# Peptides against a protein of PDB entry 4LZF: the designs that were tried, part 75

Target 1, 155 residues: chain A of PDB entry 4LZF
Amino acid sequence: GGRLVVFPNGTRKELSADGQTVKVMFFNGDVKHTMPDQRVIYYYAEAQTTHITYPDGMEVLQFPNNQTEKHFPDGRKEITFPDQTVKTLHPDGREESVLTDGTIIQLNPDGSKVIQFNTGQREIHTADFKRREYPDGTVKTVYSDGRQETQYPTG

## One batch from the design tools (peptide; made by RFdiffusion4, then SolubleMPNN)

Design b2_p14_3_s1 (from b2_p14_3, 5 letters changed)
Fold by OpenDDE base, seed 4:
Structure b2_p14_3_s1 (fold): chain B 155 residues (1-155), chain A 14 residues (1-14)
Amino acid sequence: as target 1 above (155 residues)
Amino acid sequence: DEGSEEGAVVIDYP
């Protein structure tokens, strides 16, 4: 059979008969739930945040504003914002955001930024210029000194 | 840490 332990401080610990499930309900309302698949579910009552840890090192955070964060074993992070934008943070410092309209925003470790618009246009931001690439092959560049350049497509 | 089991109530289910 299962076991319930009620501690003097008000913390409660429930153990399944097989010992594969352990639920600790802390006196402050926090919950720690160890599952048969060895994932651990933390619920922080004050923050209303759920934190799941997996045996492979994956972590999942669920916030009360409906934001979700995944922390991968390789150091990559994936954030799903309340507006359903998905941001990936790579271990090399590269960040990529995918907007709901299909626009992709890339931030590179060198400080450059690339926007791939859903229209097929691409914008590149560097320290020296902003460049817009159009599907027809037109390229417009605005340099940091204020000069503007337009490269028209060949043919 | 759940604390010491000293003084805890332990209920074993069948």
Scores: peptide ipSAE 0.367, ipTM 0.852, DockQ to the pose 0.841
Fold by OpenDDE base, seed 5:
Structure b2_p14_3_s1 (fold): chain B 155 residues (1-155), chain A 14 residues (1-14)
Amino acid sequence: as target 1 above (155 residues)
Amino acid sequence: DEGSEEGAVVIDYP
């Protein structure tokens, strides 16, 4: 048999018969589930946010706007936005966004940006220039001073 | 911390 504890403050604690599942319903509407796999599921009632913690250090946040965040043990963070864009934040400061159209945007720790378009074109942004690489091998560079350079393919 | 069980109602199910 399980156990239910009703605290004087209104908090309720439900224990399974095997003791492997614990559900705490706090007086403020928050809920904490401890599962047999040792994951802990928090629901914050005011924020309407679900927070799952795993024994390996993984954390998952689910927000009421349908945004999901995964916090990996290595310090990497993955954000799935409501529009299904996926943004990865790496511990080294690199950020990568994958758009639903297949475009990949990379922000590098040095401040450079790389866009891999779904058309096969690639654009590189630095402090000094923007460079567009075309599938035919053409490379166009626009420098910060306004100079433009076109490298035509050698084929 | 859920606090002390002092004054709590405890129900044990079969």
Scores: peptide ipSAE 0.370, ipTM 0.853, DockQ to the pose 0.805
Fold by OpenDDE base, seed 3:
Structure b2_p14_3_s1 (fold): chain B 155 residues (1-155), chain A 14 residues (1-14)
Amino acid sequence: as target 1 above (155 residues)
Amino acid sequence: DEGSEEGAVVIDYP
């Protein structure tokens, strides 16, 4: 059978009969579960946050505001915000956000930005200009010096 | 980390 240990400080430790599952209920309300698959689930009572660590180095954080963070072994981080926007942070410093409407925002390490709108329009931001590309082939550019250029489509 | 079993209550289930 299983075992329960109640420590003098109030911490409780539950062991399964096979010893593969261990649950520690700390005196402060924190909980640690060690699973047979070597996944460790931490619950921090004061923060109301769940932290799962996997043997491959993957980590998952679940916050009380419904934000979820995934920390991948390759250094990539994926954040699902409460509004369901998904932001990916790449090890090279590139960031990509996917909005619920399908809009994609890319931030590049050089400071440039590309927005792919769900309407098919694209906007490119650089140090020198802001450019809007339209589905009909029109391209409008506003340069940092205030110059504006419109390239009309060839029909 | 949890502490010593000294002074603890240990319950073994069948």
Scores: peptide ipSAE 0.368, ipTM 0.853, DockQ to the pose 0.797
Fold by OpenDDE base, seed 2:
Formats: sequence, structure tokens, C-alpha cells
Structure b2_p14_3_s1 (fold): chain B 155 residues (1-155), chain A 14 residues (1-14)
Amino acid sequence: as target 1 above (155 residues)
Amino acid sequence: DEGSEEGAVVIDYP
């Protein structure tokens, strides 16, 4: 059978019969579950935050504002914001945001920015220019010096 | 910290 330990401070520890599941209910309302798969689920009562740690180093945070963060073992982070925008932070410093309308915003380590609009248009921002690419093949570039260039599609 | 088991109540289920 299982075991329940009730500590003098009010903390409770429940052990499954096989010892593979451990539930600690801390006196402050925090809860720690150790699962058979060795994942650990923390619930922080005051913060109302759930934190799951996996044996491979994966971590998942769930915040009371409905934000979710995934911390991958490779150093990548994925943040799902309350508005359901998904932002990925890559180990190389690249950031990618996917908006709910399908727009993708990429921030590159070199400081350039790329916006892939849901319309199929693409906008590229660099230190030297802003470029708009249209689905028809038209490319408009505005350079930092104010020069404008339009490349028309080949018919 | 779970604390010391000193003074704890231990219930073993069948």
C-alpha cells in the first residue's frame, strides 16, 4: 500500500505503493509531484504557477495569465503569450514571432528584421534599407539615403 | 524542504 506522512508543520507526503509517485503538499499550499516518468510537477500556490521539469532538461512554465513557456534542452525557448502569439527564441539569438493572423516576424542577430505578412508580402529591414517584396514579384526598396528603387517583375 | 519526520504521523495503507 501507499504511505502518507503528515509532518508537524502541516506538510504532507504521499507515496504510492510502488514508490514511483510522490506527492508533497507543502504547508504553504505548494505541491510537488514526482511522476514515474521522472518528471516533476511543481505548483506554486502564491504565484499560481505550474512548473514541470523533465529528465532531459525540458521545462514548462504555465503562468496564471495564460502564458506558457517551454525551455528546451538545446537552449531554445518558446513563449505562448496570452494573445496566442508564439515567440521562439533561438540559441543563435534569432527571434521569431508567429502572430495569430499568420504573420511571422523574425529578428535576426545582425539586427535585421523580416516580416512575412499573411498577404504573402514580405518586408525586410536592414540598417541600409527597407524592402517590400510583393507576391507578383515587384520589389520596392527604400534606402537609408532616401533613394527608392522598384524592381518590376519580368513579364 | 519537507522537514524532519520527527513527530510526523505515518499512515501505511494496505
Scores: peptide ipSAE 0.369, ipTM 0.853, DockQ to the pose 0.908

Design b2_p14_3_s2 (from b2_p14_3, 6 letters changed)
Fold by OpenDDE base, seed 3:
Structure b2_p14_3_s2 (fold): chain B 155 residues (1-155), chain A 14 residues (1-14)
Amino acid sequence: as target 1 above (155 residues)
Amino acid sequence: DEGSEEGAVVIEYE
C-alpha cells in the first residue's frame, strides 16, 4: 500500500506502494512530483509556474501567461509565446522566429537579419545594405550610403 | 528536504 506522511510543518509526502511515485506538497503550496520515468514536476504556487525536469537534462517551463520554454541539453532554447510565435535560440547566438502567418525571421550572430515573408518576398539586412527580393525576380537594394539599386528580372 | 519524520503522522494504506 501507499504511505502518507504529514509533517509537523504542514508538508505532506505521498509515496506509492512501489516507491516510484513521490508527491510532496510543501507547506507553502509548492508541489513536487517524482515520476517512475524519473521526470520531476515542480509546481511553484506563488508563480503559478510548472517546471519539468527530465533525466536527459531537458527542461520545460510553463508560465501562467501561456508561455512555454523548452531548454534542450545542447543549450538550445525554444520559446512558444502566448501569441503562438515560436522562437528558437541556438547556442551559437542565432535566433529564429516563426510567426503564426508563416513569416520566418532569422537573426545572425553578426547582426545580419533575414526575413522570409509568407508572400514569398525575402528581405536581407546587413551592415552595408537592406535588400528586398521579390517573387518575380526583382531585387531592390538600399545601401548604407543612401544609394538605391533595382535589378530587374531577365526575360 | 521535507525534514525529519519525528512528530509526523504516518498513514499506511493497505
Scores: peptide ipSAE 0.358, ipTM 0.857, DockQ to the pose 0.802
Fold by OpenDDE base, seed 1:
Structure b2_p14_3_s2 (fold): chain B 155 residues (1-155), chain A 14 residues (1-14)
Amino acid sequence: as target 1 above (155 residues)
Amino acid sequence: DEGSEEGAVVIEYE
């Protein structure tokens, strides 16, 4: 059978009959739930935040504003904002944002930026130029010195 | 910290 421990401070600990599930309800309203799959679910009552830790080192944070953060074992982070934008932070410093309209924004460690618009247009920002690529193959480049170039597609 | 088990009530279920 299961086991319930009620501590003098008001903390409660529930153990399943198989011992694979442990639920600790702290006196402050925090909850720690250890699951059979070895994930641990922390609920912080004051912050209203859920923190899930996995045995592989994966972590998931769920905030009361509906933001979710995934912390991968390799150091990558994935943030789902309340507006449902998904931002990925890579260990090399690269950042990628996927907007709800399908637009993708990439920030590179060298400071360059790439925007893939949902229209199929792409814009590349570097220290030396801004370049717009169009679905028809037209490419427009504006250089930092003010020079402009247009490359037309071969028909 | 779960606190001290001293004075805790333990209930065993069948």
Scores: peptide ipSAE 0.360, ipTM 0.858, DockQ to the pose 0.868
Fold by OpenDDE base, seed 5:
Structure b2_p14_3_s2 (fold): chain B 155 residues (1-155), chain A 14 residues (1-14)
Amino acid sequence: as target 1 above (155 residues)
Amino acid sequence: DEGSEEGAVVIEYE
């Protein structure tokens, strides 16, 4: 059978009959739920945040504003914003945001930025220039000194 | 750590 322990401080601990499920309800309203798959679900009552830890090192945070963060074992972090924008932070410092309209924004470790627009246009930002690449092969570059160049596609 | 069960109420279910 299951077991319930009620501590003098008001904390409660529930164990399943097999001992594989453990639920601790802390006196402050926090909850720790250990599952048979070794996943641990923390609920922080004050923050209204759910934190799931997996045995492989994966972590999932769920915030009260519906933001979700995934922390992968390889050091990658994925943030799903309330608007469903997904931002990935890579261990090498590269960041990638995928907008709901299909636009992809990449921030590179060197500080450069690449935007892949849903129109098929691409924009590259560096310290020295902004470059717009068009689907027809036209490339427009605006340099930091104000110089502008247009490269037309080969006919 | 939930602490010691000393002074706790323990209920065992069938």
Scores: peptide ipSAE 0.360, ipTM 0.857, DockQ to the pose 0.773
Fold by OpenDDE base, seed 4:
Structure b2_p14_3_s2 (fold): chain B 155 residues (1-155), chain A 14 residues (1-14)
Amino acid sequence: as target 1 above (155 residues)
Amino acid sequence: DEGSEEGAVVIEYE
């Protein structure tokens, strides 16, 4: 059958009869729960943080401020901030933030930045210029030397 | 660390 071990330090360990579930309740309030699907749920009581590890290498962190982080086996990270902005960090160094208004901010490994506004405007930042692309096809560029250029749409 | 089982109470269920 199942078993409960109560350690002298106050730690408790519960084992299911089938051995598929193990729950350790540490004396400090931390919890380690091994599930039948082999995911391990850590709860850190002082930090009020939940950390789930999966057999495939996936990790999920849940913070008390409602921030959630997903660490994918491929090295990608996805952070959901308290404001519900979702930031994806790619293994190649690319970062993408999706704001609640639908704006997408991309940081590229080359240092360039692209903002796709919810209005359909797009802004590109490079070492050499900032460029604004408008839905009508107008493109405004401000170069690092202070030069400004406007390209008007061809009808 | 779960600590030493020395002096632990073990309860076996059905």
Scores: peptide ipSAE 0.361, ipTM 0.858, DockQ to the pose 0.858

Design b2_p14_3_s3 (from b2_p14_3, 5 letters changed)
Fold by OpenDDE base, seed 2:
Structure b2_p14_3_s3 (fold): chain B 155 residues (1-155), chain A 14 residues (1-14)
Amino acid sequence: as target 1 above (155 residues)
Amino acid sequence: DEGSEEGAIVIDLP
């Protein structure tokens, strides 16, 4: 059978019969589950946050405001915000946000920004210009010096 | 920290 250990400080430890599952209920209300797959589930009672660690180095955090963070072993981080926007932070410094309307915002390590609108329009921001690309092939560029250029599709 | 097992109660579950 399983075992329950009750510590003098009020912490409790439950062991499965096979010893592969361990549940520690700390005196402060925190809970730690060690699973047979070596996944560890922490619940922090005061913060109401769940933190899962995987043996491959992946981590998942769930916050009480409905934000979820995934930390991948490759250094990528994925944040799902309460509004369901998903932001991915790449190891190369690139950031991508996917909005609920399908708009994608990319921040590049060079400081450039690309917005892919749900309408199919694309906007590129660099130090030198802002460019709007339209689905019809029209391209409008506003340069940092105030010059404007419009390229029309060749029919 | 789980604390010291000294003085702990151990219950064997069925």
Scores: peptide ipSAE 0.375, ipTM 0.860, DockQ to the pose 0.928
Fold by OpenDDE base, seed 4:
Structure b2_p14_3_s3 (fold): chain B 155 residues (1-155), chain A 14 residues (1-14)
Amino acid sequence: as target 1 above (155 residues)
Amino acid sequence: DEGSEEGAIVIDLP
């Protein structure tokens, strides 16, 4: 059989018969659940947040607003926002957001930004210019000094 | 840390 421990402070600890499942219900309403697969599920009652830790170092956060964050062992983070936008944070400082319409926004460590539109257009932002690339090969550049340039496709 | 089992109630379940 399992075991139930009731601490003087009101915390409860449930142990399965095999000892592989441990559930701690803290006096403040927090819950820590250790599973047979060695994942640990934390529930923070005040924040209404679930935090899952895996043996490989993976972590998953689930927030009450329906945001989910995945923290990978390699240092990468993946955030799924309530609107279902997915943002990936890379260890090198690069960020990528995939919008529900298929638009991809890349923020590079050098401060440049690239937007891949679902129309096949691309926009590049640097300190010196904003550039729009069109599927037909047309390129429009607006420089930081206000100068504009249009390059027409060749061929 | 859940604390010491000292002074806790321990129930053996079936």
Scores: peptide ipSAE 0.373, ipTM 0.858, DockQ to the pose 0.803
Fold by OpenDDE base, seed 5:
Structure b2_p14_3_s3 (fold): chain B 155 residues (1-155), chain A 14 residues (1-14)
Amino acid sequence: as target 1 above (155 residues)
Amino acid sequence: DEGSEEGAIVIDLP
């Protein structure tokens, strides 16, 4: 059978018969589960947060507000917000957000921003201008100096 | 740190 260890401080440790599953219930209400696949599940009682660590270095955080964060071994982070927006943070500093309506927002390391609207329009933000690209090939640019330019499709 | 097992109660489960 399994084994239960009750420590003087109130911490409890449950071991499976095969020793592959370990559950530690800390005196503060925190719980640590070590699984046969070497996944470790932490539950922080005060924060009501679940933290899963994988042997490959992957980490998953689940917050009480229904936000989920994934920390990939390559340094990438993926945040799923309660509204199901997904934000990816890349190691190079690039950020991408995918909204539920299909809009994609890209933040580049140089500070530029690209918004791909679900309508097929694209907006580019730089230090020097905001540019709107339309599906028909029309391009409207508003420069930082207030100058506006419209480029019509050639054809 | 799971603390010292000193003084711990060990129960063998069926």
Scores: peptide ipSAE 0.374, ipTM 0.859, DockQ to the pose 0.837
Fold by OpenDDE base, seed 3:
Structure b2_p14_3_s3 (fold): chain B 155 residues (1-155), chain A 14 residues (1-14)
Amino acid sequence: as target 1 above (155 residues)
Amino acid sequence: DEGSEEGAIVIDLP
């Protein structure tokens, strides 16, 4: 059988029969659940936030607004927003957002931006120009000085 | 911290 310990401060500790599962219910409503796989599940009652820590150093945060954040051991972060947009923050400073329509937005460490539209069009933003690439091979460039160029596909 | 076990009630579950 398991054990239940009730502390004078109102904290309760439940131990499984095998001792591999430990649930602490703190007097403030917070819960700490240690699982047999050594993951620890924290529930913060005031914030209504769940925080899972894994033995490999991965962390998962679940917020009451349905946002989820994954923190990887390599320093990468993945944020799933309530609208189901997924944003990845890479250790090199690159950011990628995948929209629900399949559009991909990339922010590069040099400040350039690349948008891959779900239509197959691609847009590139740099300090010097904005370029639109079309599926037919047409390329339109608007330079920072206001000059415009159109390159037509070679037939 | 879970606090001191002093004065705690321990219940053995089936």
Scores: peptide ipSAE 0.376, ipTM 0.859, DockQ to the pose 0.883

Design b2_p14_3_s4 (from b2_p14_3, 5 letters changed)
Fold by OpenDDE base, seed 3:
Structure b2_p14_3_s4 (fold): chain B 155 residues (1-155), chain A 14 residues (1-14)
Amino acid sequence: as target 1 above (155 residues)
Amino acid sequence: DEGSEEGAVVIELP
């Protein structure tokens, strides 16, 4: 059988019969659950936040607003927002957001921005220009000096 | 930290 330890401060500790599962219910309402796979599930009662730590160094945060954050051992972070937009933060400083409509927004370390629209159009923003690429091969460029160029597809 | 088991009640479950 398992064991239940009730401490004078109101903290409770439940141990499974095999000792592989440990649940600590702290007097403040926080919960720490150690699983047989060595993942640790923290619940912070005041913040209503769940924090899972894995043996490989992965961490998962679940917030009360339905935002989820994954912290990978390589330093990558993946944020799923309440609207289901997924933002990936790469160790090289690149950021990618995938919208629910399939639009992809890339922010590059050099400050450039690339938007891949769900329509197949692509928009590129640099310090020098804004460029729109169309599926038919038309390219429109607006330069920072106000000059505009249109490249038509070769027939 | 859960603290010491001093004064704790231990219940053995079936």
Scores: peptide ipSAE 0.353, ipTM 0.856, DockQ to the pose 0.862
Fold by OpenDDE base, seed 4:
Structure b2_p14_3_s4 (fold): chain B 155 residues (1-155), chain A 14 residues (1-14)
Amino acid sequence: as target 1 above (155 residues)
Amino acid sequence: DEGSEEGAVVIELP
């Protein structure tokens, strides 16, 4: 059979008969659950946040607002926002957001920004200009000095 | 750390 330990401070520890499942219910309402697959599930009662740690170093955070964060062993982070936007943070400092409409927003380590619209248009933001590329090959550039340039497609 | 089992109640389950 399993074992239940009730500590003087009100913390409870449940052990399965095989010892592979351990559930600690802390006096403050926090829960730590060690599973047979060696994942550890933390529930923080005050924050209403679930934190899962995996043996490979993967971590998953679940917030009460339905935001989910995945922390990968390679240092990459993936955030799913309540609106279902997915933001990926790369170890090199690159950020990529995928919106529900299919728009992709890339932030590069050099501070440049690229927006790929679901219409096939692309917008590039640099320190020196904003550029809009159209599917027909038209390119519109607005420079930091206020100059505007339109490049028409070569037929 | 869950603390010491000293003074804890231990219940063996079936």
Scores: peptide ipSAE 0.353, ipTM 0.856, DockQ to the pose 0.814
Fold by OpenDDE base, seed 5:
Structure b2_p14_3_s4 (fold): chain B 155 residues (1-155), chain A 14 residues (1-14)
Amino acid sequence: as target 1 above (155 residues)
Amino acid sequence: DEGSEEGAVVIELP
């Protein structure tokens, strides 16, 4: 059978018969589960947060507000917000947000922003201008100096 | 650190 160890401080440790599953219930209410697949599940009682670590270096955080964060071994982070917006942070500093309506917002390391609207319109933000690209090929640019340009499609 | 097993109670489960 399994083994239960009760420590003098109130911490409890449960070991499976095969020794592959270990559950530690700390005196503060925290819980640590080591699984046969070497996944470790931490539950922090005060924060009500679940933290899963994988042997490949993947980490998953689950917060009480229903936010989930994934930390990939390559340094990428993926945040799923309670509204189901997904934000990806890349190691190069690029950020991408996918909204539930299909809008994609890209933040580039140079500070530029690209918004791909669900309507097929695209907006580009730089230090020098904001540009709106329309599906018909019309391009409207508003420069930082207040100048506005409209480029009509050729053809 | 799970602390010392010194003074721990060990229960073997069926």
Scores: peptide ipSAE 0.354, ipTM 0.856, DockQ to the pose 0.836
Fold by OpenDDE base, seed 2:
Parts: C-alpha cells; sequence; structure tokens
Structure b2_p14_3_s4 (fold): chain B 155 residues (1-155), chain A 14 residues (1-14)
C-alpha cells in the first residue's frame, strides 16, 4: 500500500505503493507533486500559482490572473495573457504577438516592427520609414524626412 | 524542505 508520513512541522508526504508518485503537502499550503513521468507540479498557495516542470526542461506557469507561460527547452517563451493575446519570445530576440482579432505584431531584433492586420493590410515600421501594404497591391510609404510615396498596382 | 523525519508519524495505507 501507499505510505503517509506526517512530519512534526505539519508537512505531509504521500507515497504511492510503487513509490512513483509523491505528493508533499507543506505546512504553508504549498504542494509538490512528483509524477511517474518525472513531471513535477508545484502549487504555491500564497501566490496561487501552479508551476509544472518537465524532464526535458519545459516549464509551465499558471497564474491566478489566468496568465499562462510556457518556457520551452530551446529558450522560446510563450505567454498567453488574460485577454488571450499570445506573445512568443524567440531566442533570437524576435517577439510575436497574436491578438484575438487575428492581428499579428512582430518586433524584430533590428528594431523594426511589422503589423499584419486582420484586414490583410501590412504595416512595416523601420528607422527610415513607415510602409503600409494594401491587399490590392497599393503600397504607401512615409519616410522619416516626411516624404510620402504611393506605389499603385499595375493593372 | 520537507523537514526531519524525526518524530514523524508513518501510516501504511492498505
Amino acid sequence: as target 1 above (155 residues)
Amino acid sequence: DEGSEEGAVVIELP
């Protein structure tokens, strides 16, 4: 059978019969659950945060405000915000946000920004210009010097 | 830290 250990400080440790599942209930209300797959689930009672660690180095954090963070072994981080915006931070420094309306905002390591609107329009921001690309092929560019160019589609 | 097992109560479950 399983085993329950009750420590003098009030911490409890539950072991499965096979010893593959271990649940520690700390005196402060924190819980550590080690699973047979070596996944460890931490619950921090004061913060009301769940932290899952995987053997491959993946981590998942769940916050009480409904934010979720995934930390991938490759260094990528994915944040799902309470508003359901998903932000991905890439190891190369690129950031991508996907809004609930389907708009994608990309921040590039060079400081450029690309917005792919749900309308199919694309806006590119660089140090030198802001460019708007339209689905019809029209491209409008506003340069940092105030010059404006419009490229019309070739019919 | 789980603490010392000294003085712990051990319950064997069925």
Scores: peptide ipSAE 0.351, ipTM 0.857, DockQ to the pose 0.912

Design b2_p14_4_s1 (from b2_p14_4, 5 letters changed)
Fold by OpenDDE base, seed 2:
Structure b2_p14_4_s1 (fold): chain B 155 residues (1-155), chain A 14 residues (1-14)
Amino acid sequence: as target 1 above (155 residues)
Amino acid sequence: EAAPLPPPPPPPPL
């Protein structure tokens, strides 16, 4: 059979009969589950936050506002916001946001920005220019010096 | 076995 240990501070520890599952119920309302696959599920009662840690170093945070964060072993972070926007933070400093309408926003370490619109238009921002690419092959560039260029599709 | 203590609070959301 399983075992229940009750500590003097009010913390309780439940052990499964096989010893593979451990549940700790802390006196503050926090709950820690250690699972047979060695993942640890921690619930913070005051913060209403769930934190899952995996043996490979993967972490998942679930916040009470419906935000979810994934912390990958490679240092990448993926944030799902309450509005279902997904933002990825890369270890190289690159950021990518995928909006619910399918728009993709990329921020590069060099300070450049790329927006891929759901309409098939793309906008590129650099130190030297802003460029808009259209699905028909038209490209409009506004340079930092105020010069404007339009490239028409070859047709 | 010493009584388990709760860990520190979680980090704030990013």
Scores: peptide ipSAE 0.194, ipTM 0.802, DockQ to the pose 0.935
Fold by OpenDDE base, seed 5:
Structure b2_p14_4_s1 (fold): chain B 155 residues (1-155), chain A 14 residues (1-14)
Amino acid sequence: as target 1 above (155 residues)
Amino acid sequence: EAAPLPPPPPPPPL
């Protein structure tokens, strides 16, 4: 059979009959589950946050505002915001946001920004210019000095 | 077995 241990501080520890599942109920209302797959599920009662750790080093955080964060073993982080925007933080410092309308926003380590609009237009931001690329091949560039250039498609 | 203590609070959301 399983066993229950009650500690003097009010913390309780439940062990399954097979010993593969351990549940710790802390005196503050926090709960720790250790699963047969070695996944550890923390529930923080005050913060209403769930934190899952996997044996490969993957971590998943679930916040009470419906935000979810995944921390990958490679150092990548993926944030799903309450509005269902997904932001990926790469170990190289690149950031990518995918909006619900299909717009993709990339922030590069060099400080450049690329926006891929759902219309097929692309906007590139650098220190020196903003450039808009149109599906027809037209390219409009506004330089930091205020100069503007339009490149027409070679048909 | 010593009485388990609660883990530290979770990290804030990013």
Scores: peptide ipSAE 0.187, ipTM 0.797, DockQ to the pose 0.904
Fold by OpenDDE base, seed 1:
Structure b2_p14_4_s1 (fold): chain B 155 residues (1-155), chain A 14 residues (1-14)
Amino acid sequence: as target 1 above (155 residues)
Amino acid sequence: EAAPLPPPPPPPPL
């Protein structure tokens, strides 16, 4: 049979009969589950936040506003916002946001920005220029000195 | 076994 331990501070610990599952119910309302696969599911009662830790070092946070964060062992973070935008933070400092309309926004470590629009247009922002690439192969560049260039597709 | 204490609160959302 399982075992229940009740501590003097009001914390309770439930062990499964096989010893593979442990549930701790803290006196503050927090709950910690240790699973047979060594995942730890922690619920913060005040914050209404769920935190899952995996044996490989992956972490998942679920917030009451419907935001979800994944922290990968490689240092990458993936944030799903309440609006379902997904933002990835890479260890190299690159950021990528995927909008619900399929638009992709990349922020590079060099400070450049790339927007891939759902229309197939691409916009590139650097210190030296702003460039718009069109699906037909037309490229429009506005340089920081005010020069403008249009490259037409070679048909 | 000493009574387990709750961990610190989670970090704020990013």
Scores: peptide ipSAE 0.191, ipTM 0.797, DockQ to the pose 0.930
Fold by OpenDDE base, seed 3:
Structure b2_p14_4_s1 (fold): chain B 155 residues (1-155), chain A 14 residues (1-14)
Amino acid sequence: as target 1 above (155 residues)
Amino acid sequence: EAAPLPPPPPPPPL
């Protein structure tokens, strides 16, 4: 049979009959579940935050504002914002945001930025220029010195 | 068995 231990500080520990599930209910309202698959689920009562740790080193944070964060063992982080924008932080310092309309925004470690619009247009930002590429093959470049170039498609 | 202590507070959102 299962066991319930009640400690003098008010913390309670429940053990399943098989010993594979452990639930600790802390005196502050926090809860720790250790599952048969060795994942650990922390619930922080004051912060209303859930933190799941996996045996491979994966971590998942669920915040009360509906933000979710995944921390991968390779150092990559994936953030799902309340608006359902997904931002990926790569170990090399590259950032990628995917908007709900399908627009992709890449920030590179060199400070360059690439926007792939849902319309098929692309915009490239560097220290030297801003460039807009159109689906028809037209390219407009505005240089930092104020010079402008337009390349028309060869039809 | 010593009484378990609560874990540290969670990290803030990024």
Scores: peptide ipSAE 0.186, ipTM 0.796, DockQ to the pose 0.901

